Peptides against a protein of PDB entry 5NXQ. Designs and how they scored, part 46

Target 1, 114 residues: chain A of PDB entry 5NXQ
Amino acid sequence: EIQIPVSMAAEEEYLRSKVLSELLTDTLENDGEMYGNENEVLAALNGAYDKALLRLFASACSDQNVEKALSLAHELKQDRALTAAVKISERAELPSLVKKINNIREARYEQQLK

## One batch from the design tools (peptide; made by RFdiffusion4, then SolubleMPNN)

Design b2_p9_7_s3 (from b2_p9_7, 4 letters changed)
Fold by OpenDDE base, seed 3:
Structure b2_p9_7_s3 (fold): chain B 114 residues (1-114), chain A 9 residues (1-9)
Amino acid sequence: as target 1 above (114 residues)
Amino acid sequence: GPYDDIKPK
């Protein structure tokens, strides 16, 4: 079996997950039809999307590319994914990135209060 | 959690 580099595989999975998530969202917005399982499907897609992003995020952290890592963190959808990004940043010993990601989390929380 | 297997090298 042909082995694909981890970074390349992660990028491919991210792009695939992003496209599928956007397609489903657009379809639901345009058609307005609900079958009872759309929220579960969306949650699963968002989970896969964030997981793929986090792998890219971890790669950026490994490369000590804080700017790229931060940009990727802004694309994360779930709060639990941001929490994971913080943990990854801590393991990568990037305290400045930890602070910036926590700022993202706080900002999103404040927006939800409005 | 669901992302515990993701770690930087």
Scores: peptide ipSAE 0.440, ipTM 0.932, DockQ to the pose 0.874
Fold by OpenDDE base, seed 5:
Structure b2_p9_7_s3 (fold): chain B 114 residues (1-114), chain A 9 residues (1-9)
Amino acid sequence: as target 1 above (114 residues)
Amino acid sequence: GPYDDIKPK
């Protein structure tokens, strides 16, 4: 079996998950077709999407590329994924990144309350 | 959690 470098695999998974998530979302918004399982499918796709992003995020942290890591964090969809990003940043000993990601989380909380 | 296996090198 051919082994693919971790970074390349993560990028591939990210792109695939992103495309599938967007296609499903567009279908629901434009076609209005409901089969009863769209939310579950979307959740699964979002999970895969965020997981792929987090792999890229961890790689960026390993490279000490804080700006790239932060940009990736902004693309995360789930709150639990942001929490994971914080943990990864803590392990990477990047406190400035931790603060910035927590600010993203707080901002999203405020938006939900409005 | 689902992302606990993702760690920086």
Scores: peptide ipSAE 0.441, ipTM 0.932, DockQ to the pose 0.864
Fold by OpenDDE base, seed 4:
Structure b2_p9_7_s3 (fold): chain B 114 residues (1-114), chain A 9 residues (1-9)
Amino acid sequence: as target 1 above (114 residues)
Amino acid sequence: GPYDDIKPK
């Protein structure tokens, strides 16, 4: 068993989940192959992806690196993950970041309405 | 929720 630093583990999981999600999405869009479980697989991958991102996000907040934290927040896919990012930002006492993340969420809501 | 254990340090 290999002991991996928390930050490195999070990055590894993020990259793995990102690559697999992109490959699956690309396959569905370009090849049109359906096996009956694609949506379930995508949901699971997105969950793991966002969870890994949120760990990186929390680390950025701990470093007071608001720019990096905001960039990571833009990469989050699920609304509930954005909600979690807001909570993390609140705990980190970064109100400006809270507002910017809420703006991301509001923008996505507006896009869904149109 | 699924992300409740994630917090800044």
Scores: peptide ipSAE 0.440, ipTM 0.932, DockQ to the pose 0.864
Fold by OpenDDE base, seed 1:
Structure b2_p9_7_s3 (fold): chain B 114 residues (1-114), chain A 9 residues (1-9)
Amino acid sequence: as target 1 above (114 residues)
Amino acid sequence: GPYDDIKPK
């Protein structure tokens, strides 16, 4: 049995989920089509997207590549994914990264209030 | 949660 490295598999899933999420988003924004389940599908795709990103994020944390980890965190869409990133950072003992991710989360909270 | 299985090495 051929085993694919975790990082490569994560990147593949990330790219796939990213493309699908973007295509659906663009379709909704440009065409305005609504069949009743697009929001649920989008949420599921976003979940898969963030999950793939978090795997890459965890890998970056393992490599102690804080810059890469932070860049990946900025690409996360869901707040719960950012929370997960914080937990991963804590487990990786990267408190500076924890603070930076929390700043991202706080900034998004403020943006939502507008 | 859905991401609890993701852990750094």
Scores: peptide ipSAE 0.438, ipTM 0.932, DockQ to the pose 0.859

Design b2_p9_7_s4 (from b2_p9_7, 4 letters changed)
Fold by OpenDDE base, seed 3:
Order: sequence, then structure tokens, then C-alpha cells
Structure b2_p9_7_s4 (fold): chain B 114 residues (1-114), chain A 9 residues (1-9)
Amino acid sequence: as target 1 above (114 residues)
Amino acid sequence: SEFDDIKPK
């Protein structure tokens, strides 16, 4: 088995999960077919997507690239993934990034209330 | 959490 760099593996997983999520979403929107497991599949794909993003996010934090990290955080779908991003930022000792990610969460909460 | 294993280096 060939070992590849962690960053390359993370990028590959991110792209794969993103493509699969988009393809499934498009199929459901266009065809409207329901088999009873779509929500479960979407949840699994969203989990994989955010997990892959968080790996990229952690890498950006390790590089002290706050701008890249913040851009990646905006692409996260689940609130629990944003929470994980906050924890990663805290471990990386990036308090400014912590604040900015919390602002993203607060903004999403506000939009949900409207 | 599902994402707890992700840590910066």
C-alpha cells in the first residue's frame, strides 16, 4: 500500500465527498425520487465532507494561515463542524480565528431565527 | 464528537 502525504489525502477526500454530495443533491432536485434512505446518505456525506474540510482547516491552522483557515470555515455545513473548528483553533492558539468562527456561528443562528 | 480526532500539529 502506497502512503501519500496527509495534506494530499485530505484534499482528495474533500473533493471526493464534495462531488458525491453535490451529485446526490442534484439528482434529488431533478428527479424527486425517494427511496427512504436519502436523508441518511446525505447526513453521511455531509459528515465526510465536513470532516475532510476540518482536516484541511487543521493544516491551515498548523501553517498559521488564518485567512485560509477562515475561508475553509465558511464552507463548513454543520454547526457541530464549526464547533470543532473552534476547538482546533484553540489548540492552535489562534484566538482571532476563534472569534471569527464564532461570528459565523452567531450569524447562522440569527438567520435561522428569521 | 465525530471530529475529535482532528488536531493541528
Scores: peptide ipSAE 0.441, ipTM 0.930, DockQ to the pose 0.851
Fold by OpenDDE base, seed 2:
Structure b2_p9_7_s4 (fold): chain B 114 residues (1-114), chain A 9 residues (1-9)
Amino acid sequence: as target 1 above (114 residues)
Amino acid sequence: SEFDDIKPK
């Protein structure tokens, strides 16, 4: 059996999830069809997307590649995913990254207040 | 929660 490296598997899943999310969004916008479960489907796809990103994020943290990790964190969509990124950063003992991710969360929160 | 199983190596 062919074993795929964790990082490559995560990248593949990220790309797949990203494409599927975008295709679904475009389809709904273009066709206007509503099935009653779009929000649930989108949530599931966004979850898969962020989970894939977080795996890449964890790998970057393991490599002590703070800049790459931070770039990946900016691509996260859900606040709970950012929370997970903070936890991963703490486990990796990267306090500077923790602070930067918290800044992302605070910025998004402030935008919601406007 | 949903992402708790992800951890750095």
Scores: peptide ipSAE 0.446, ipTM 0.930, DockQ to the pose 0.842; fails the geometry check
Fold by OpenDDE base, seed 1:
Structure b2_p9_7_s4 (fold): chain B 114 residues (1-114), chain A 9 residues (1-9)
Amino acid sequence: as target 1 above (114 residues)
Amino acid sequence: SEFDDIKPK
């Protein structure tokens, strides 16, 4: 039995989770309906989204494609996902990428302080 | 965390 390449599987899951997350977000913003579990559902979707991105990120790191990796890191939603990206970058021995991702985290921290 | 299993090759 043939196996789907990791990159293809990650891309598919990324696109699926991205669409679902955006649709749910748009619905909440436009309709304002709350049933009590939307935040939990959204968190789960965001988790899947970031996980898919991190798989692509790890692949980019493996290819030593720092530019692509950094672009993917900017798309991450959760701080803990950025932390994971830093850890992946460290394992890939890409210290310049580590610094750039930490800059993203610091920028988001500053936004939260407003 | 839930992302710990993701590692570069």
Scores: peptide ipSAE 0.440, ipTM 0.930, DockQ to the pose 0.875
Fold by OpenDDE base, seed 4:
Structure b2_p9_7_s4 (fold): chain B 114 residues (1-114), chain A 9 residues (1-9)
Amino acid sequence: as target 1 above (114 residues)
Amino acid sequence: SEFDDIKPK
């Protein structure tokens, strides 16, 4: 069995989860077909998607690539994933990135209030 | 948490 580097595996899982999530979303919006388990499938896909992104995010933090890390954080879907990104940034001792991610979280909260 | 084991190198 061929072992894939962690960063490449994370990228592969991110792309796979992204494509499947988009496909399912488009199918539900355009075709309107419901099979009774779409929300559960989407939740599972979103979890895998965000986990893959966070692995890439952690790698970017390790490389001190703040711009790439911030770009990845914008792609996160779940609030708890943003919380995890903050924690990773704190461990990487990147306080400016922590503030910028918290700004993303606050902006999403404001959108929910409108 | 689901993402607790992810940390920078």
Scores: peptide ipSAE 0.442, ipTM 0.930, DockQ to the pose 0.859

Design b2_p9_8_s1 (from b2_p9_8, 4 letters changed)
Fold by OpenDDE base, seed 1:
Structure b2_p9_8_s1 (fold): chain B 114 residues (1-114), chain A 9 residues (1-9)
Amino acid sequence: as target 1 above (114 residues)
Amino acid sequence: MEVEVTEEF
């Protein structure tokens, strides 16, 4: 059995969930709901997307690659995923990254209030 | 450190 490296599996799942989420979003915007489960599928895809990104983020933190970790944190969709990225950064002893991720969260919150 | 990413993060 070929064991796929966890990083490569996370990159594949990130790309898959990204493409499917984008296509399903575009379909919902143009054609609406056809099967009545598209919003549930989209929520599952967005969950898989952020989960895959958090695995890549944890890898970047383990490598002490703060720039890559910050770039991945900008791609996270859900605030709960940014909260997870803060916890990962705290465990990785990266206080500069913790501050930068909290600034992303604050900026997104301010955008939702406008 | 492998951080186990759960569905609930």
Scores: peptide ipSAE 0.063, ipTM 0.760, DockQ to the pose 0.407
Fold by OpenDDE base, seed 3:
Structure b2_p9_8_s1 (fold): chain B 114 residues (1-114), chain A 9 residues (1-9)
Amino acid sequence: as target 1 above (114 residues)
Amino acid sequence: MEVEVTEEF
């Protein structure tokens, strides 16, 4: 049995979920709802996307690559995924990364209030 | 450390 490395499987799922989410968003914006489940499919794709990114983020934290981890945290869509990234960073003993991710969360919250 | 990423994160 060929064991695919967890990082390679996470990169593949990230790219797949990204492309499908972009295509479905473009379809919803131009054509609207055709089947009436597109918003549910998009929510599932965005969940798969953030889940794949969090696996890559956890790998970057394990490698102590704070720069890569921070770049991946900027790509996270959901605030719940940023909260998960904070918890991963705390467990990885990376307090500088915790502060930077909290600053991303605060900046996004301030943008939603404008 | 393998972090199990669940659907709830």
Scores: peptide ipSAE 0.061, ipTM 0.757, DockQ to the pose 0.376
Fold by OpenDDE base, seed 5:
Structure b2_p9_8_s1 (fold): chain B 114 residues (1-114), chain A 9 residues (1-9)
Amino acid sequence: as target 1 above (114 residues)
Amino acid sequence: MEVEVTEEF
């Protein structure tokens, strides 16, 4: 069995979950709920998306690639995923990245209040 | 550094 590297599997799952989430969002916005489970499927896709990004983020932190890690953190959808990215950055001893991710969290919170 | 990413993060 060919073991796909974790990074390649995470890139595939990121792209898959992104495309399916976009298509399902567009369908829900235009046609509404057809089966009554689309919101659950969308939540699962968004979970898979952020999980895949966090794997890529952890790889970027392992490589000490702060620029790539920050770019991936901007793509995270859920605040829980940003919290996980903070913990990963702390374990990677990247205090500059921790501050930048917390600034992303603060900026998103301020946007939700407007 | 390997970081295990769980479904719950």
Scores: peptide ipSAE 0.063, ipTM 0.762, DockQ to the pose 0.456
Fold by OpenDDE base, seed 4:
Structure b2_p9_8_s1 (fold): chain B 114 residues (1-114), chain A 9 residues (1-9)
Amino acid sequence: as target 1 above (114 residues)
Amino acid sequence: MEVEVTEEF
C-alpha cells in the first residue's frame, strides 16, 4: 500500500476543495440555485478546505515556519478555523503567530461591521 | 507535533 504523506494529501484536498468552492460560488452568483442543495455542498467544500489548510498550518507550526503558517492562516475562510489556528499556535509556543492571527480575526470583524 | 484536525476544529 503506498502511504501518501499527510501533508501531500492535505495539499491535494486543499486544492480540490478550493477549485470546487470557487466554481460553485461563481455558479451560485451567476445562475442561482438550480438543485436547491448548492449552499449545503458549498458549506461542505469550505469545511474540507479549511480542514486541509489547518493540517498544512499545523505542519508549518511544527517546523517553526511562522511566515508559512501566517500565509496559510490568511487563506482560512471560517472564523472557527482561525480559532483553531490560534489553539494550534498556542500549543506550538508561537505567541507572535497567535497575535497575528487574532489581528486577522479583528480585521475581518471590522470589515463585516462596515 | 501531530494536531488532530476534526470537522469541529
Scores: peptide ipSAE 0.062, ipTM 0.761, DockQ to the pose 0.409

Design b2_p9_8_s2 (from b2_p9_8, 6 letters changed)
Fold by OpenDDE base, seed 5:
Structure b2_p9_8_s2 (fold): chain B 114 residues (1-114), chain A 9 residues (1-9)
Amino acid sequence: as target 1 above (114 residues)
Amino acid sequence: MEVEVEEDF
């Protein structure tokens, strides 16, 4: 069995889940619900997207690439995924990245309150 | 150090 490097598998799944999530979002916005399960499918795709991004984020943290890790954290959709990115950054001993991700999280909470 | 993603989403 050819083992694909975890980073390449995560990049493929990120791109796949991104494209499918965008297409399904555009379909829901333009055509509405057709099958009545599109919101559940979109939630699953957004979960797969954030999971793939967190794998890329963990790789960037392992490489000590704080700039790449921060750019990936901005692309995370769910608050639980930002919480996971904080835990990953803490384990990677990157306190500057922890602070920056917490600032992203706080900014999103302030936007949801408006 | 490999950083593992421990979250089953």
Scores: peptide ipSAE 0.068, ipTM 0.769, DockQ to the pose 0.613
Fold by OpenDDE base, seed 3:
Parts: structure tokens; C-alpha cells; sequence
Structure b2_p9_8_s2 (fold): chain B 114 residues (1-114), chain A 9 residues (1-9)
């Protein structure tokens, strides 16, 4: 059995989920809903995207690569995924990264209130 | 330490 490295599998799933989410978003913006389930499919794709990205984030935290981890955290779509990234950073003993991710969350909340 | 992603998506 060819074991694909966990990092390579996470990068592949991230790229796949990213491309599919971008294509479906573009289709919804230009053509609207055709099948009436596109919003559910998009939510599932965004979930898969953030999950794959969190695996890459966890790898960057394990490598103590705070700069890479922070760059990946900016690419997270859902607030729940930012909350998971905080928990990962706490478990990795990276308090500087925890503060930076919380600042991303606060900035997104302030943008939603305007 | 492998950090498991404990998110039920």
C-alpha cells in the first residue's frame, strides 16, 4: 500500500477544495442557483477546505513556523476554523500566534458590524 | 507532537 504523506494528502485536498469552491462560487454569482442545493454543496466544500487548511496549519505549528501558520490562518473562511486554529496554537504552546489569530477574528467581527 | 484536528465538519 503506497502511504501518501499526511502533508501531501492535506495539500492535495486543500487545492481540490479551493478550486471547487471558487468554481461553484463563480457559478452562483453569474448563473444563480440551478439545482437548489448549491449552497449546501458550497458549505460542504468550504468545510473540506478549512479542514484541509487546518491540517497544514497544524503541520506549520509542529514545525514552529509561526509565519507560515499565520499566513494559513488568514486563508481560513469560517470563524469556527479560526477557533480551531486558536486551540491548535494553544496546544502547540505558541501564545504569540494565539494573539495574532484572535486579532484576525476581532477584525472580521468588526467588518461584519459595519 | 502531532496536533490532531478535532473538528467534526
Amino acid sequence: as target 1 above (114 residues)
Amino acid sequence: MEVEVEEDF
Scores: peptide ipSAE 0.068, ipTM 0.767, DockQ to the pose 0.597
Fold by OpenDDE base, seed 4:
Structure b2_p9_8_s2 (fold): chain B 114 residues (1-114), chain A 9 residues (1-9)
Amino acid sequence: as target 1 above (114 residues)
Amino acid sequence: MEVEVEEDF
């Protein structure tokens, strides 16, 4: 069995889930629900997307690449995934990254209150 | 340091 490196598998799943989420979102916005399960499929795709992105984020933290890690954290969709990114950054002893991710969370909460 | 992603989404 050919073992694909975890980073390459995570990048592939990220790109796949990104493209499918964009296409399905555009379809729902322009054409509406066609099969009545698109919201469930989109939720599953967004889960797979954030999971793949968190693996890339963890790799960037292990490499001490704070700039790459922060760029990846901005692409996370769910607040639970930002919470995971905080825990990863704490374990990686990156307190500057923890603060920056918490600022992303606060900014998203303030946008939801308007 | 391997940083494990402990989230089952």
Scores: peptide ipSAE 0.069, ipTM 0.770, DockQ to the pose 0.629
Fold by OpenDDE base, seed 1:
Structure b2_p9_8_s2 (fold): chain B 114 residues (1-114), chain A 9 residues (1-9)
Amino acid sequence: as target 1 above (114 residues)
Amino acid sequence: MEVEVEEDF
């Protein structure tokens, strides 16, 4: 069995979940619900996407690559995933990154209220 | 120290 490095497996799962989520979103926008479970599938894909991104984010934090970590945090879809990225950054002792991710969360919250 | 991602975030 070929052991794929954890970072490479996370990149592959991120790309897979990204492409499938984009295709399903586009199908729902153009054709509507066809099978009646597309929203459940999309929620699962978005969960897998954010989980894969958080693995890449954790790797960037371990490398002390704050710029890469911040770029990955901007790609996170769910607020719960940004909360996880804050916890990861706190454990990595990156207080500048914690502040930057909290600013992303606040900006998204303000956009949802408009 | 590798930063682990918890399964439930």
Scores: peptide ipSAE 0.068, ipTM 0.770, DockQ to the pose 0.725

Design b2_p9_8_s3 (from b2_p9_8, 5 letters changed)
Fold by OpenDDE base, seed 1:
Structure b2_p9_8_s3 (fold): chain B 114 residues (1-114), chain A 9 residues (1-9)
Amino acid sequence: as target 1 above (114 residues)
Amino acid sequence: MEVEVTEDF
């Protein structure tokens, strides 16, 4: 059995969940609900998306690639995923990255209040 | 360090 490297599996799942989430979002915006479970499927896809990104983020932190890690953090959708990215950055001893991710969180909260 | 990413993050 060929073991796929964890990073490559995370990239594949990221791309898959990204494309499916975008297509399903577009379908819901244009055609509405057809089966009545699209919102549940979309939530699951968004969860898979952020999970895959967090794996890539953890890899970037392990590589000490702060720029790549920050770029990946900007692509995270859920606030809980940004919280996870903060925890990963703390464990990686990257305090500058922790601060930058917290700034992303604060900016998103301010946008939701408007 | 492999960070285990769970569904609950």
Scores: peptide ipSAE 0.072, ipTM 0.773, DockQ to the pose 0.395
Fold by OpenDDE base, seed 5:
Structure b2_p9_8_s3 (fold): chain B 114 residues (1-114), chain A 9 residues (1-9)
Amino acid sequence: as target 1 above (114 residues)
Amino acid sequence: MEVEVTEDF
């Protein structure tokens, strides 16, 4: 059995879940619910997406690549995933990254209030 | 430090 490196598996899952989430979102916006489980599938895809991104984010933090880590944090969809990214950054002793991720969270919160 | 990413993050 070929062991795929964790980073490659995370990149594959990220791309897969991203494409499927975009396709399903477009389908729901244009055609509505067809099978009645699309919202559950979309939630699962968004969960898989953020999980894959967090693995890539953790790898970037381990490499001390703050720029890559920040770019990945901007791609996270859920606030809970940004909270996880903060915890990862704290454990990686990257206080500048913690501040930048919290700024992303605050900006998203302000956008939801408008 | 390996960070385990769970479904609940």
Scores: peptide ipSAE 0.072, ipTM 0.773, DockQ to the pose 0.420
Fold by OpenDDE base, seed 4:
Structure b2_p9_8_s3 (fold): chain B 114 residues (1-114), chain A 9 residues (1-9)
Amino acid sequence: as target 1 above (114 residues)
Amino acid sequence: MEVEVTEDF
């Protein structure tokens, strides 16, 4: 059995969940709910997406690749996923990355208040 | 350091 590296599996799941989430979002925006569970499916896809990204993020932090880690953090959708990225960055002893991720969270919060 | 990403993050 060919064992795919965890990083490659995370990249595949990220891409899969990204594409499916985008397609389902577009369908909901254009056609509305067809089956009545699309919002639950979309939430699950967004969860899988952020989970896959967090695995890639953790790998980038382990490699001390702050630039890659920050780029991945910008792609996270849920605030809970950004909170997880902060915790990962703290454990990786990357205080500059912690600050930058908190700035992303603050910027998103300010956008929701407008 | 491998960080386990759980469903609850």
Scores: peptide ipSAE 0.072, ipTM 0.774, DockQ to the pose 0.442
Fold by OpenDDE base, seed 3:
Structure b2_p9_8_s3 (fold): chain B 114 residues (1-114), chain A 9 residues (1-9)
Amino acid sequence: as target 1 above (114 residues)
Amino acid sequence: MEVEVTEDF
C-alpha cells in the first residue's frame, strides 16, 4: 500500500473540498436548491475544508512558520476551527500567533453583530 | 509536534 505523506494528503483534501464547496455554492446562488440536501452537503464540505486546513496549519506551526500559519487561519470558515487553531498554536508555544488568531475571531464576531 | 485533527477539531 503506498503511504501518501500526511501533508500531501491534507493538501489534496483541502483542494478537493475547496473546489467542491465553491462549485456547490455557485450552483446554489445561481440555480437554487434542486435536491433539498445541498445545504447538508455544503456543511459537510465546509467541515472537510476546515479539517484539511487545520492539518496544514498544524504543519506550519510545527515548522515554526508563523506567517504561513496566520495566512491559513484567515482561510478558516468556522469559529470552532479558529478555536482549534488557537489550541494548536498554544501547544506549539506560539503566543504571538494565539493573539493574532483571537483578533481574527473578535473581528468576525463584531462583524456578525452589525 | 504531531497534531491529529478529528471531526470535532
Scores: peptide ipSAE 0.072, ipTM 0.776, DockQ to the pose 0.441

Design b2_p9_8_s4 (from b2_p9_8, 4 letters changed)
Fold by OpenDDE base, seed 1:
Parts: sequence; C-alpha cells; structure tokens
Structure b2_p9_8_s4 (fold): chain B 114 residues (1-114), chain A 9 residues (1-9)
Amino acid sequence: as target 1 above (114 residues)
Amino acid sequence: MVVEVTEEF
C-alpha cells in the first residue's frame, strides 16, 4: 500500500473541496436547489476545505514559514477555522502570526457588520 | 498536536 505523505493528502483534499465547493456554489446560483440537500453538501465541503487548509497551515507553522502560514490563513472561510489557526500559532510559539490572524478575524467581522 | 486541533474543527 503506497502511504501518501500527510501534506500531499492535505493538498489533494484542499484542491478537491475547493473545486467541488466552487462548482456547487455556481450550480446553486444558476440552477437553484435540485435535491434540497445542496446547502448541507456545500457546508460539508467548506468544512473539509478549511480542515485541509488547517493541516497545511500547521505544517507551515512547524516549518516556521510565517509567510506561507499567513497566506493559508487568508484562504480560510470560517471564523472557527481562523480560531483554530490562532491556537496552532500559539502552540507553535509564533506571536507575530497570532496577531496577524486576529487582525484578519477583526477585519472580516467589521465587513459582516456593513 | 496538528491532529487534535483539526479533530475539534
């Protein structure tokens, strides 16, 4: 059995969930709900997306690659995923990254209030 | 460490 490296499996799952989420969003916008579960499937895909990104983010934190980690944090969709990225950055002893992710969270919260 | 934070998500 070929063991795929955890990073490569996370990159594959990220790309898969990204493409499927984009296609399903486009289908819902153009054709509407056909089966009545598309919003649940989209929520599951967005969960898989952020989970895969958090694995890549944690790898970038382990490598001390703050620039890569910050780029991945900008791609996270859910605020709960940004909260998880803060916890990962705290455990990685990256206080500059913690501050930058909190600034992303604050900026998104201010955008939702407008 | 990585696994625990991604299991709570």
Scores: peptide ipSAE 0.043, ipTM 0.703, DockQ to the pose 0.325
Fold by OpenDDE base, seed 3:
Structure b2_p9_8_s4 (fold): chain B 114 residues (1-114), chain A 9 residues (1-9)
Amino acid sequence: as target 1 above (114 residues)
Amino acid sequence: MVVEVTEEF
């Protein structure tokens, strides 16, 4: 049995979930809802996307690669995923990264109020 | 440690 490294499996799942979410978004924008469950499928894909990114983010935190970790945090879609990234950064003892992720959350919240 | 935070999500 070929054991795929956890990092490679997380990169594959990230790319898969990204591509499927983009294709489904494009289909919904151009053709609309055809089956009536596309929004549920899109929500599941966005969940899988953020989950895969959080695995890559946790790996970058383990490597103390704050720059890579911050870049991955910018790609997170859901505020709950940014909250998980804060918890990962706290456990990794990266207080500078915690502050930067909280600033991303605040900036997104201020953009939703405009 | 990486596995536990992805189970809460």
Scores: peptide ipSAE 0.042, ipTM 0.705, DockQ to the pose 0.358
Fold by OpenDDE base, seed 5:
Structure b2_p9_8_s4 (fold): chain B 114 residues (1-114), chain A 9 residues (1-9)
Amino acid sequence: as target 1 above (114 residues)
Amino acid sequence: MVVEVTEEF
């Protein structure tokens, strides 16, 4: 069995979930629901996307690569995933990254209230 | 030590 490195498997799953989520979103916007489960599939793809990004984010935190970790945190879709990224950054003793991720969360919350 | 925070998600 070829053991794919955990980082390469997370990059592959991120790219797969991204492309499928974009394609399915575009299909729903143009053609609507054809099978009646597209919203459930999209929610599952968005979950897989954020999970794959959190694996890459945690690797970047382990490498102390704060710039890469912050770039990955900007790509997270769900607020629960940003909350997980805060917890990972706290465990990695990266207080500057914790503050930057909380500022992303606050900015998104303020945009949703407008 | 990275595996536990992604299991609650």
Scores: peptide ipSAE 0.042, ipTM 0.703, DockQ to the pose 0.368
Fold by OpenDDE base, seed 4:
Structure b2_p9_8_s4 (fold): chain B 114 residues (1-114), chain A 9 residues (1-9)
Amino acid sequence: as target 1 above (114 residues)
Amino acid sequence: MVVEVTEEF
């Protein structure tokens, strides 16, 4: 059995879920719903995407690579994923990263109110 | 430790 490194599996899942989410979004915007389950598939892909990014984020926190961790936090789609990234950053003792992720959350919340 | 926070998501 070929053991794929956890980081490589997370990068593959991130790229796969990103590409499929983009293609499905473009299809929904241009052609609409064809099978009536595309929104459920898109929600599942977005869940897989954020989960894969959180694994990469946690690896970047373990490496103390705050710049990479912050870049990955900007790519997170769901507010629950940003909340998970805050918890990971707290456990990694990265208070500067905690503050930066909370600023991303506040900025997104303010954008939804406009 | 890292895996547990990503499983709660």
Scores: peptide ipSAE 0.042, ipTM 0.704, DockQ to the pose 0.345

